# Ledger of designs, part 36: peptides against a protein of PDB entry 5H65

Target 1, 294 residues: chain A of PDB entry 5H65
Amino acid sequence: QYLERTPLCAILKQKAPQQYRIRAKLRSYKPRRLFQSVKLHCPKCHLLQEVPHEGDLDIIFQDGATKTPDVKLQNTSLYDSKIWTTKNQKGRKVAVHFVKNNGILPLSNECLLLIEGGTLSEICKLSNKFNSVIPVRSGHEDLELLDLSAPFLIQGTIHHYGCKQCSSLRSIQNLNSLVDKTSWIPSSVAEALGIVPLQYVFVMTFTLDDGTGVLEAYLMDSDKFFQIPASEVLMDDDLQKSVDMIMDMFCPPGIKIDAYPWLECFIKSYNVTNGTDNQICYQIFDTTVAEDVI

## One batch from the design tools (peptide; aimed at target 1 E50 V203 M204 D244)

Design b2_p11_8_s4 (made by RFdiffusion4, then SolubleMPNN; from b2_p11_8, 6 letters changed)
Fold by OpenDDE base, seed 2:
Structure b2_p11_8_s4 (fold): chain B 294 residues (1-294), chain A 11 residues (1-11)
Amino acid sequence: as target 1 above (294 residues)
Amino acid sequence: SSRSLVPYVPP
């Protein structure tokens, strides 16, 4: 895709929708905090959601931990089950179901665990030792995903979420449809369980200024703009620092805009109707940080 | 001159 450079003053006078190439400075951006800029996006219904906080997950798993695993659902052809009893006043039972590959238990680094009744802390501990973890609960006839408000799949420090609106959950036995029961690809797991996976995205608003005009451009991107996955940034201090450094380079604090670097990017205009008001908005697309920034 | 932000063309 090639577009001629257009000054912002000209863009601001044109009707939408159109695509532009611009050269401008980043006067400012919002939100300033990285954690506030990372959202979950549904590719089907396009709803944006907040990434659940630890406190939210604690509540969900605490509630799940109050339920006793159903003995009738243990030790199936799909998984072997082990039960632990905690040494607390209530004697909470935790079930871990080890998913088998063709009737054989995989190595720990390839094994999917279904955790029933675990706390967030316990689940996280297990996810650090095993390849993949799915929080589950006992359903009527089968194990089921615990709650779409929590991750449907945890791999290391990565939490995979599903869309509550678009997903039609299927029972755990549907994992049998997966040919490969060792890699546990999130999209495959989601498909098997009827989950529409949410995508981690950076969501920011850039105020761009080229000296002829100023406009706000919306950024929604998963991994291309920063060349950093939004799915990993919240759990990696180094990646967070990298994003911060990039933004500081684009919009240096404590100095005048005259010293800011010139940025080239694509933006597209689109119409937004808010009641009786029609406004033109702009979105950054097909743009990435340069190699000298990475 | 080096550019900090550039258009990205998907393959």
Scores: peptide ipSAE 0.090, ipTM 0.722, DockQ to the pose 0.028
OpenDDE base, seeds 1, 3, 4, 5: peptide ipSAE 0.083, 0.072, 0.088, 0.076; ipTM 0.724, 0.667, 0.722, 0.667; seed 3 fails the geometry check

## One batch from the design tools (peptide; aimed at target 1 T86 S121)

Design b2_p12_3 (made by RFdiffusion4)
Pose (drawn by RFdiffusion4):
Structure b2_p12_3 (pose): chain A 289 residues (1-273, 279-294), chain P 12 residues (1-12)
Amino acid sequence: QYLERTPLCAILKQKAPQQYRIRAKLRSYKPRRLFQSVKLHCPKCHLLQEVPHEGDLDIIFQDGATKTPDVKLQNTSLYDSKIWTTKNQKGRKVAVHFVKNNGILPLSNECLLLIEGGTLSEICKLSNKFNSVIPVRSGHEDLELLDLSAPFLIQGTIHHYGCKQCSSLRSIQNLNSLVDKTSWIPSSVAEALGIVPLQYVFVMTFTLDDGTGVLEAYLMDSDKFFQIPASEVLMDDDLQKSVDMIMDMFCPPGIKIDAYPWLECFIKSYNVTQICYQIFDTTVAEDVI
Amino acid sequence: SLEELAESALEL
């Protein structure tokens, strides 16, 4: 009834901060390599970070495999422990600690594992069969998180990361403070270990063109715009193909802008200290499947 | 068992 659209030339003449409903074509976008759009964002210090690569994580887990699990930290009231020996793996030993709920191991889909000396591949397989996995190492007096450079929790396809600057790391026995040992809410796990969780976000720069003007608008969201969770997309081939197709739909390579579909959206202007623009309250996924 | 289940995911 009252759906009206503001041309870009009218927006460029106005001061910030304001909000606009617009319709424009996506002339171009960055990043050209879409996997680079997935960033980690700390809600406490507002820093933006890259997600560690497989090679980065492999280094951490292989380095963890050189250390011997400490027998003194095995079989507590919090967890049962099991050590596996290996062959042709530089004498590696793998410790899996099964976390108990009131002195009883829960079902596998509710059971959290702590693992010393495991590979990324093994941790990912364990994450499918069990509730979740925390990479750990034998500290002086207690089990401790392996490294904040690696995920503090792997749950399903989500690798949860914490902020190195804002976190004050606590040892594993502090998991006793969790209300139960079956739900394993990632924010609750992070609080018990003194970790400030990072948030996955898609970060992209859109060049919008409606024929009256041109404008650069940022995309920064976790799951609204694509209806694809940023937290899951780097570990899910189907979600990656969906992002590829949506961006190929709005901005196909090689063909002209005349043939592109329109992008209906809101944008908000704001002062940085020059005026910048950002997409908000917008989804392409509701009308596109 | 849970240990057998966990072992099946390991590369020993």

Design b2_p12_3_s1 (made by RFdiffusion4, then SolubleMPNN; from b2_p12_3 with A9T E11D)
Fold by OpenDDE base, seed 4:
Structure b2_p12_3_s1 (fold): chain B 294 residues (1-294), chain A 12 residues (1-12)
Amino acid sequence: as target 1 above (294 residues)
Amino acid sequence: SLEELAESTLDL
């Protein structure tokens, strides 16, 4: 539906909930650093989480490497297994399980690896040569996902995470339920393993000013606002530069706000109750940043 | 082979 443009001064006087089309200048935004604006969002419980840092993952995988792969769980109908012992690092054992498609090993670009005892570096190297990697551990009767605090699937440079609260983990043999064992779609893998996948989102607060009023609007968006996937931006320098350029364009440093370009967007108001205080908040929705500043 | 590729990638 067509929404007429409404000045901020009028919006600030109205009750929530309502939807608006606005034209305003981006006076300021937070957080200023891109890596701080990327979060993980659960579509079920709506919890926002920080993206784990490499240091956190190193600890998880180091802990996982202290566990010995169970010989009884090697070479099943689902996968062929190979175990190596490192020359260094106190003889760390690394088990790699190559998932088969109908009993046949696929090509590397179609192959899912299950890895026990691997470091983050090793896992990342493997994910660049194979289709995808799942960090696993030996359970009582089957291989199991290592830890939901770590990625359940690494595909290329993308780390896929699951919600600890909403997931009910199932053993690795449940991958047998997948009809296609070549593409390894993250959502399908998640479903098979009982994982609720988290979504990468940009989370920012914009201070908007149209000359009639000022309001703060919340942005939570995965790929529409910047036309850049939040899931890829942390691992791609070019995408990071693109987002930075966009933000610098709308909020140029060292320049007065009078010279800022206009931002057109949709915002919705909603009520938030904090004790006895009723506050109206605003969220940006259904908005794509225009490449050309009008 | 997949095994050879993995071994070469890991550089263990």
Scores: peptide ipSAE 0.690, ipTM 0.976, DockQ to the pose 0.727
OpenDDE base, seeds 1, 2, 3, 5: peptide ipSAE 0.688, 0.676, 0.677, 0.676; ipTM 0.975, 0.974, 0.974, 0.974

Design b2_p12_3_s2 (made by RFdiffusion4, then SolubleMPNN; from b2_p12_3 with E4S A9T E11D)
Fold by OpenDDE base, seed 5:
Structure b2_p12_3_s2 (fold): chain B 294 residues (1-294), chain A 12 residues (1-12)
Amino acid sequence: as target 1 above (294 residues)
Amino acid sequence: SLESLAESTLDL
């Protein structure tokens, strides 16, 4: 899209809603910590959620491991099952179900695992050797997703989460509806299981200054702004460093704002009602970070 | 096999 550049002083005087192209310096941003800026967003109900921490997941999987896999649910047309008993004092049972494609076991890089009683560490190890892992539990008649507070699908280092508010979970046998049981596309898996997938998003507030005025703009973006997926950044140190470098480039510490690079972006204004007060807010959209020539 | 790979991965 094309919009003529508008100075911030002019924007600040106009009614909402409107769209603008701006050129401004990033005076400051919040939160400063990357881990605090990555959230889960539901595209349907628009709730923002915190990404569960490792400790949160450990609790969920520990609770799940207290349940015994149902022997009646092993070895179906959809999957072959293997059960291990751990050598630890608890004697925890771990059930791994290898999902078949048309009755045939696929290659490891194409294979979806369903796991009962696994720890986070075990699940992560498996996800590095197999295509995907779904934490499950034994339901009344079928395997079921363990808990939407945990990932419904883990692929490599990516944890896919679902919205508790919007999802209507279906049993694991609904994976039979998938024609392709090799690629395990997260959206397809989600649809089959009645899950509304959450989106990883960067959530930040930018204070923008173009010398004519100052405004705060909200950023909620998955992968466009930084050209780095929010879904991968928490699990990749190099990506974290890259985001930090980008932010330091636009907002360098210990340097005067006059020396900051110019940021070109699109912002939209919108009205927010707070009691009797009507405020105009701004949001960054359809923007990839780029420097303007000074 | 997938089973052996899983077993070795889990060290179980």
Scores: peptide ipSAE 0.691, ipTM 0.976, DockQ to the pose 0.645
OpenDDE base, seeds 1, 2, 3, 4: peptide ipSAE 0.688, 0.670, 0.687, 0.686; ipTM 0.975, 0.974, 0.975, 0.975

Design b2_p12_3_s3 (made by RFdiffusion4, then SolubleMPNN; from b2_p12_3 with E4D A9T E11D)
Fold by OpenDDE base, seed 5:
Structure b2_p12_3_s3 (fold): chain B 294 residues (1-294), chain A 12 residues (1-12)
Amino acid sequence: as target 1 above (294 residues)
Amino acid sequence: SLEDLAESTLDL
């Protein structure tokens, strides 16, 4: 898209909603910590949620492990089952169900695992080896997703989450509707199970200054702005360093703003009602920093 | 087998 570049001083005087192309310096940004800027966003209800921490997941999976796998739900047409009893003092039962493709077990890297009674550590080990894992529990008549507070699908190091408000969960046998039971596309899995998948997003507030005015703009972006997926950054130290480097480049600490690089980006204005007061807010959109550095 | 691989991975 193309828009004529508009100075911030002019934008600040105009009514919303409008779209603008701007060239400004990043005076400051919030939050400063990367981990605080990564959120989960529902595309339907638009609720923003915190990404669960390891400690949160440990509790959920620990609670799930207190339940015994139902023997009647083992070894269906959809999956083959194996159950182990741990050697620890608790004697925890761990059930792993290997999902078949048309009655045949696929290769390990293509096989979806359903796990009951697993710890976070065990689930992560499995996801690294088998690629795709779903934490489940025994329902009344079928396996069910364990908890939407935990990932509904873990692929490698990526945790896929669903919206509790918008999802209407269906049992595991609904995976039968998937023709290809080897690729395990997260959106397809979500659809089969009645899950509205949440999207990882970077959520930040930028203070922009072009010398004519100062404007705060909201950033909510999944993978375009940094050209780094928000879904992967929390589990990859190199990606974290890359984001930090980008932010330090635009907003270097201890340096005067006059030496900051120029950022070219698109912003849109919109009206917000705060009680009896109407405010105009701004959001960055359709912007990639790698392409917009001047 | 997949079971063997899972067992070895879990190290229960």
Scores: peptide ipSAE 0.673, ipTM 0.974, DockQ to the pose 0.710
OpenDDE base, seeds 1, 2, 3, 4: peptide ipSAE 0.670, 0.672, 0.672, 0.663; ipTM 0.974, 0.974, 0.974, 0.973

Design b2_p12_3_s4 (made by RFdiffusion4, then SolubleMPNN; from b2_p12_3, 4 letters changed)
Fold by OpenDDE base, seed 3:
Structure b2_p12_3_s4 (fold): chain B 294 residues (1-294), chain A 12 residues (1-12)
Amino acid sequence: as target 1 above (294 residues)
Amino acid sequence: SLEDLASSTLDL
């Protein structure tokens, strides 16, 4: 898309909704800490959720580990099961179910694990050696997803979350519907299990100043703005540094705004009603900083 | 085996 540049002073006078191309300096942004800017967004109900902290997950998995794996649910056509008793932690039972592809165990890099009673650390370790891990519990008649407050799928270093509001969980045997039991595409897994997957997004508020006016623009973006996936940034120090460098470039600390680089971006205005208060808000869209730096 | 890999990974 192409739009003529519009000065902020002109934009501030116009009714919403409209789309604009702007050239402005990033006077400031919030939140300042990257971790706080990464959220989970539901594409269906549009709720924003916090990414669970390690401590939150520890509690969930600790609680899950208090449950005993049901012997009746082991070794199905879908998976082969192994149960271990830990030497420590009062003999905690850990059940690992190795999902088969058409009755055959795949290679580790293609294998999905279902785990009962695992700690976060254990699950993460497994996810680095196997294709994917799903935390599960023994249900009445089948294995079930443990808790949507925890990842429904851990693949590599990526934790995939589902929306509690929009998901209608189905039992683990529904994974049988997947023809491809090697790649374990998160969306496919989610669909099979009745999960609406949440999307990692950067959520930030930019204060933009072009010398004619100042406005706040909302950024909600998964991977386009920074050309860095929000889903990976929390688990990758290098990616975090990259984002920080980008932000420091546009908004360098200790430097006057006159020396800031210009940011080219698209913003859209929209109306928001909070009770009796009607306000116009702005959102950045279709913008990549790597390509829009002048 | 997958079991061996899992057990070794978990240090069980």
Scores: peptide ipSAE 0.642, ipTM 0.970, DockQ to the pose 0.687
OpenDDE base, seeds 1, 2, 4, 5: peptide ipSAE 0.636, 0.640, 0.636, 0.634; ipTM 0.970, 0.970, 0.970, 0.969

Design b2_p12_4 (made by RFdiffusion4)
Pose (drawn by RFdiffusion4):
Structure b2_p12_4 (pose): chain A 289 residues (1-273, 279-294), chain P 12 residues (1-12)
Amino acid sequence: QYLERTPLCAILKQKAPQQYRIRAKLRSYKPRRLFQSVKLHCPKCHLLQEVPHEGDLDIIFQDGATKTPDVKLQNTSLYDSKIWTTKNQKGRKVAVHFVKNNGILPLSNECLLLIEGGTLSEICKLSNKFNSVIPVRSGHEDLELLDLSAPFLIQGTIHHYGCKQCSSLRSIQNLNSLVDKTSWIPSSVAEALGIVPLQYVFVMTFTLDDGTGVLEAYLMDSDKFFQIPASEVLMDDDLQKSVDMIMDMFCPPGIKIDAYPWLECFIKSYNVTQICYQIFDTTVAEDVI
Amino acid sequence: SLEELAEEALEL
């Protein structure tokens, strides 16, 4: 009834901060390599970070495999422990600690594992069969998180990361403070270990063109615009293909802008200290499947 | 058991 659209030339003449409903074509976008759009964002210090690569994580987990699990930290009231020996793996030993709920191990899909000396591949397999996995090492008096460079919790396809700057790391026994040992809410796990969780976000720069003007607008969201979770997409091939197809739909490589579909969206202007623009309250996924 | 289930995911 009252759906009207503001041309870009009219927006460029106005001061910030304001909000606009627009319709424009996606002339171009960055990043050209779409996997680089997935960023980690700390809600406390507002820093933006790269997600660690497989090779980065492999280094951490292999380095963890050189350390021997400490027998003194095995079989507590919090967890049962099991050590596996290996062959042809530089004498590696793997410790898996099964976390109990009131002195009883829960079902595998509710059971959290703590693991010393495991590979990324093994941790990912364990995450399928169990509720979740925390990479750990034998500290002086207690088990401790392996490294904040690695995920503090792997749950399903989501690798949860914490902020190195904002976190004050606590040892594993502090998991006793969790209300139960079966729900394993990631934010609750992070609070018990003194970790400030990072948030996954899609970060992209869109060049919008409606024929009256051209404008650069940022995309920064976790799951609204694509209806694809940023927290899951780096570990899910189907979600990656969906992002590829949506961006190929709005901005196909090689063909002309005349043939592109229109992008209906809101944008908000703001002062940085020059005026910048950002997409908000917008999804392409509701009308596109 | 849970230990047997976990062992299936390990590369020993």

Design b2_p12_4_s1 (made by RFdiffusion4, then SolubleMPNN; from b2_p12_4, 6 letters changed)
Fold by OpenDDE base, seed 5:
Structure b2_p12_4_s1 (fold): chain B 294 residues (1-294), chain A 12 residues (1-12)
Amino acid sequence: as target 1 above (294 residues)
Amino acid sequence: SLFDLASSTLDL
């Protein structure tokens, strides 16, 4: 939608809420480190969460590996099962369940794996050879999702997470409701399992300066602003470099702000209550830097 | 087979 360009000095004098088109320079931004700017956001409760680190996941999967797969839950109409015993000192059992499509095992690139007792490394290896992997555990009557603190679905290098607050988990057999058991769309899997999927988002605070005024604007964006998915960036060095290059372009270190490029973007103002004081805040929206560089 | 692929992938 078209908005007339408004100088920051004028915006700073106006009441919220309003929408603006601006042209400003990125004086500074925080956090400076990319891995600190990527968060998980719930579209329902709006909670922001940290993306679990490898060490966090290792703990979860180690705990899961202490549990023995339930024999009665193997080889159902939904999946065929195979169990391996590791050759390590602990003799860890790893159960892999291969989900069938209408009773037939699909091709590897179409196959969803359910895994019990797997390590993060093993799960990641499998996700590179199969369509998807779900970490599970043996429940009372069915396989269940292992832990919402870990990914509920791993596709390639993408880890899909669910909201603990908003999700009401259902057992694995609910995947039977999916007509298409080959593509394994994350949203469909989430719906079948009662999961509210979290969104990867870039979360940053931009200090914008157009020469008439300075304001801080909040950025929460999944894939539009950088034209790079937040869901992929943490697992791809090239994408990380690309984001860094973009930020360095808009906010180059070691040079004066006068030489910075102009950023054209949309911002919206909104009211925030801080005790007895009302504060106006700003958020960037509907902006792609590739289209808005002047 | 899928089983063999998984086994080989995991080196199990």
Scores: peptide ipSAE 0.617, ipTM 0.969, DockQ to the pose 0.632
OpenDDE base, seeds 1, 2, 3, 4: peptide ipSAE 0.616, 0.600, 0.595, 0.614; ipTM 0.969, 0.968, 0.967, 0.969

Design b2_p12_4_s2 (made by RFdiffusion4, then SolubleMPNN; from b2_p12_4, 5 letters changed)
Fold by OpenDDE base, seed 3:
Structure b2_p12_4_s2 (fold): chain B 294 residues (1-294), chain A 12 residues (1-12)
Amino acid sequence: as target 1 above (294 residues)
Amino acid sequence: SLEDLASSTLDL
């Protein structure tokens, strides 16, 4: 898309909704800490959720580990099961179910694990050696997803979350519907299990100043703005540094705004009603900083 | 085996 540049002073006078191309300096942004800017967004109900902290997950998995794996649910056509008793932690039972592809165990890099009673650390370790891990519990008649407050799928270093509001969980045997039991595409897994997957997004508020006016623009973006996936940034120090460098470039600390680089971006205005208060808000869209730096 | 890999990974 192409739009003529519009000065902020002109934009501030116009009714919403409209789309604009702007050239402005990033006077400031919030939140300042990257971790706080990464959220989970539901594409269906549009709720924003916090990414669970390690401590939150520890509690969930600790609680899950208090449950005993049901012997009746082991070794199905879908998976082969192994149960271990830990030497420590009062003999905690850990059940690992190795999902088969058409009755055959795949290679580790293609294998999905279902785990009962695992700690976060254990699950993460497994996810680095196997294709994917799903935390599960023994249900009445089948294995079930443990808790949507925890990842429904851990693949590599990526934790995939589902929306509690929009998901209608189905039992683990529904994974049988997947023809491809090697790649374990998160969306496919989610669909099979009745999960609406949440999307990692950067959520930030930019204060933009072009010398004619100042406005706040909302950024909600998964991977386009920074050309860095929000889903990976929390688990990758290098990616975090990259984002920080980008932000420091546009908004360098200790430097006057006159020396800031210009940011080219698209913003859209929209109306928001909070009770009796009607306000116009702005959102950045279709913008990549790597390509829009002048 | 997958079991061996899992057990070794978990240090069980």
Scores: peptide ipSAE 0.642, ipTM 0.970, DockQ to the pose 0.678
OpenDDE base, seeds 1, 2, 4, 5: peptide ipSAE 0.636, 0.640, 0.636, 0.634; ipTM 0.970, 0.970, 0.970, 0.969

Design b2_p12_4_s3 (made by RFdiffusion4, then SolubleMPNN; from b2_p12_4, 5 letters changed)
Fold by OpenDDE base, seed 5:
Structure b2_p12_4_s3 (fold): chain B 294 residues (1-294), chain A 12 residues (1-12)
Amino acid sequence: as target 1 above (294 residues)
Amino acid sequence: SLEDLAKSTLDL
């Protein structure tokens, strides 16, 4: 898309909604810590949620492990089951269900595991050896997703979450509707299970200054702005360093703003009602920093 | 087998 570049001083005088192309310096940004800027966003209800921490997940899986797998739900046409009892003092039962493709067990890198009673650590280990893992529990008549407060699908190092408000969970046998039971596309799994998947997003507030004016712009972006997926950054130290480097490049600490690089980006204005007061806010959109550095 | 792989991965 193309828009004529507009100075911030002019933008600040105009009514919303409008779209602009700007060239400005990043005076400051919030939050400063990367982990605080990564959120989960629902595309339907637009609720922003915190990404659960390891401690949160440990509690959920610990609670799940207090339940005994139902023997009647083992070894269906959809999956083959194996149950182990841990050697620890608690004697925890761990059930692993290996999902079959048309009645045949696939290769490990194509295999979806359903796990009952697993710890976060165990699930993560499995996700590194198998295609994907779904934490489940024994329901009344079928296996069910354990808890939407935990990932509904772990694929490699990516934890996929669902919206509690918008999802209407269905039992695990609904995975039968998937023709291809080897690729395990997260969106397809979500659809089969009645889950509205949440999207990882970077959520930040930029203070932009072009010398004519100062403007705060909201950034909510999944993978375009940094060319780094928000879904992967929390689990990859190198990606974290890359984002930090980008932010330090645009907003270097201890250096005067006059030496900051110029950022070219698109912003849109919109109206927000705060009580009786109407305010104009701004959001960055359709911007990639790697392509917009001047 | 998948079972063996899972078991070994979990150290169970």
Scores: peptide ipSAE 0.689, ipTM 0.974, DockQ to the pose 0.663
OpenDDE base, seeds 1, 2, 3, 4: peptide ipSAE 0.688, 0.688, 0.687, 0.688; ipTM 0.974, 0.974, 0.974, 0.974

Design b2_p12_4_s4 (made by RFdiffusion4, then SolubleMPNN; from b2_p12_4, 5 letters changed)
Fold by OpenDDE base, seed 5:
Structure b2_p12_4_s4 (fold): chain B 294 residues (1-294), chain A 12 residues (1-12)
Amino acid sequence: as target 1 above (294 residues)
Amino acid sequence: SLFDLAESTLDL
């Protein structure tokens, strides 16, 4: 899209909603810590959630491990099962179900694992050797997803989460509906299991200054703004450093704003009602900083 | 096998 560049002073005087192209300096931003800026967003109900911490997941998986895998649910047409008993953890049962493709076990890099009684560490280890892992539990008639408070799919280093409000969970056998049982596309898995997947997003507030005025703009972006996926950044030190570097470039500490680079971006205004007060707010959209540096 | 790989990975 093309819009003529508008100075902030002019924008601040106009009614919402409108779209603008701006050129401004990033005076400041919040939150300052990257981990605080990464959230989970539901595309359906628009709820923002915190990304669960490892400690949160540990509790969930510990609780799940208190349940015994149901022998009747092992070795179906969909998967082959193996169960281990831990030696030093009070005899914890760990069941791993290896999902088959057309009745045949695939290669490890194409294989989806369903795991009962596994710890976060164990699940993560498995996800590095296999295509993906789903934490499950034994339901009444079938395996089912363990808990939407935990990832429904772990693929490599990426934890995929679902919306508790919008999801209507279905049993594991619904994976049979997938024609392709090799790539295990997260959206396809989610659809089969009745899950509305959450999106990792960077959530930040930018204070923008073009010399004519100052404006606060909201950023909610998954992978466009930094050209770095929010879904991967928490598990990759190099990506974290890259984001930090970008932010330091636009908002360098200890120097005057006159030396800051110019940021070109699109913003949209919108109305927000706070009780009896109407406020105009601004949101950054369709912007990639790597392409907009002047 | 996949089973062996899982077993070795879990290190139980």
Scores: peptide ipSAE 0.690, ipTM 0.976, DockQ to the pose 0.727
OpenDDE base, seeds 1, 2, 3, 4: peptide ipSAE 0.688, 0.688, 0.689, 0.689; ipTM 0.976, 0.976, 0.976, 0.976

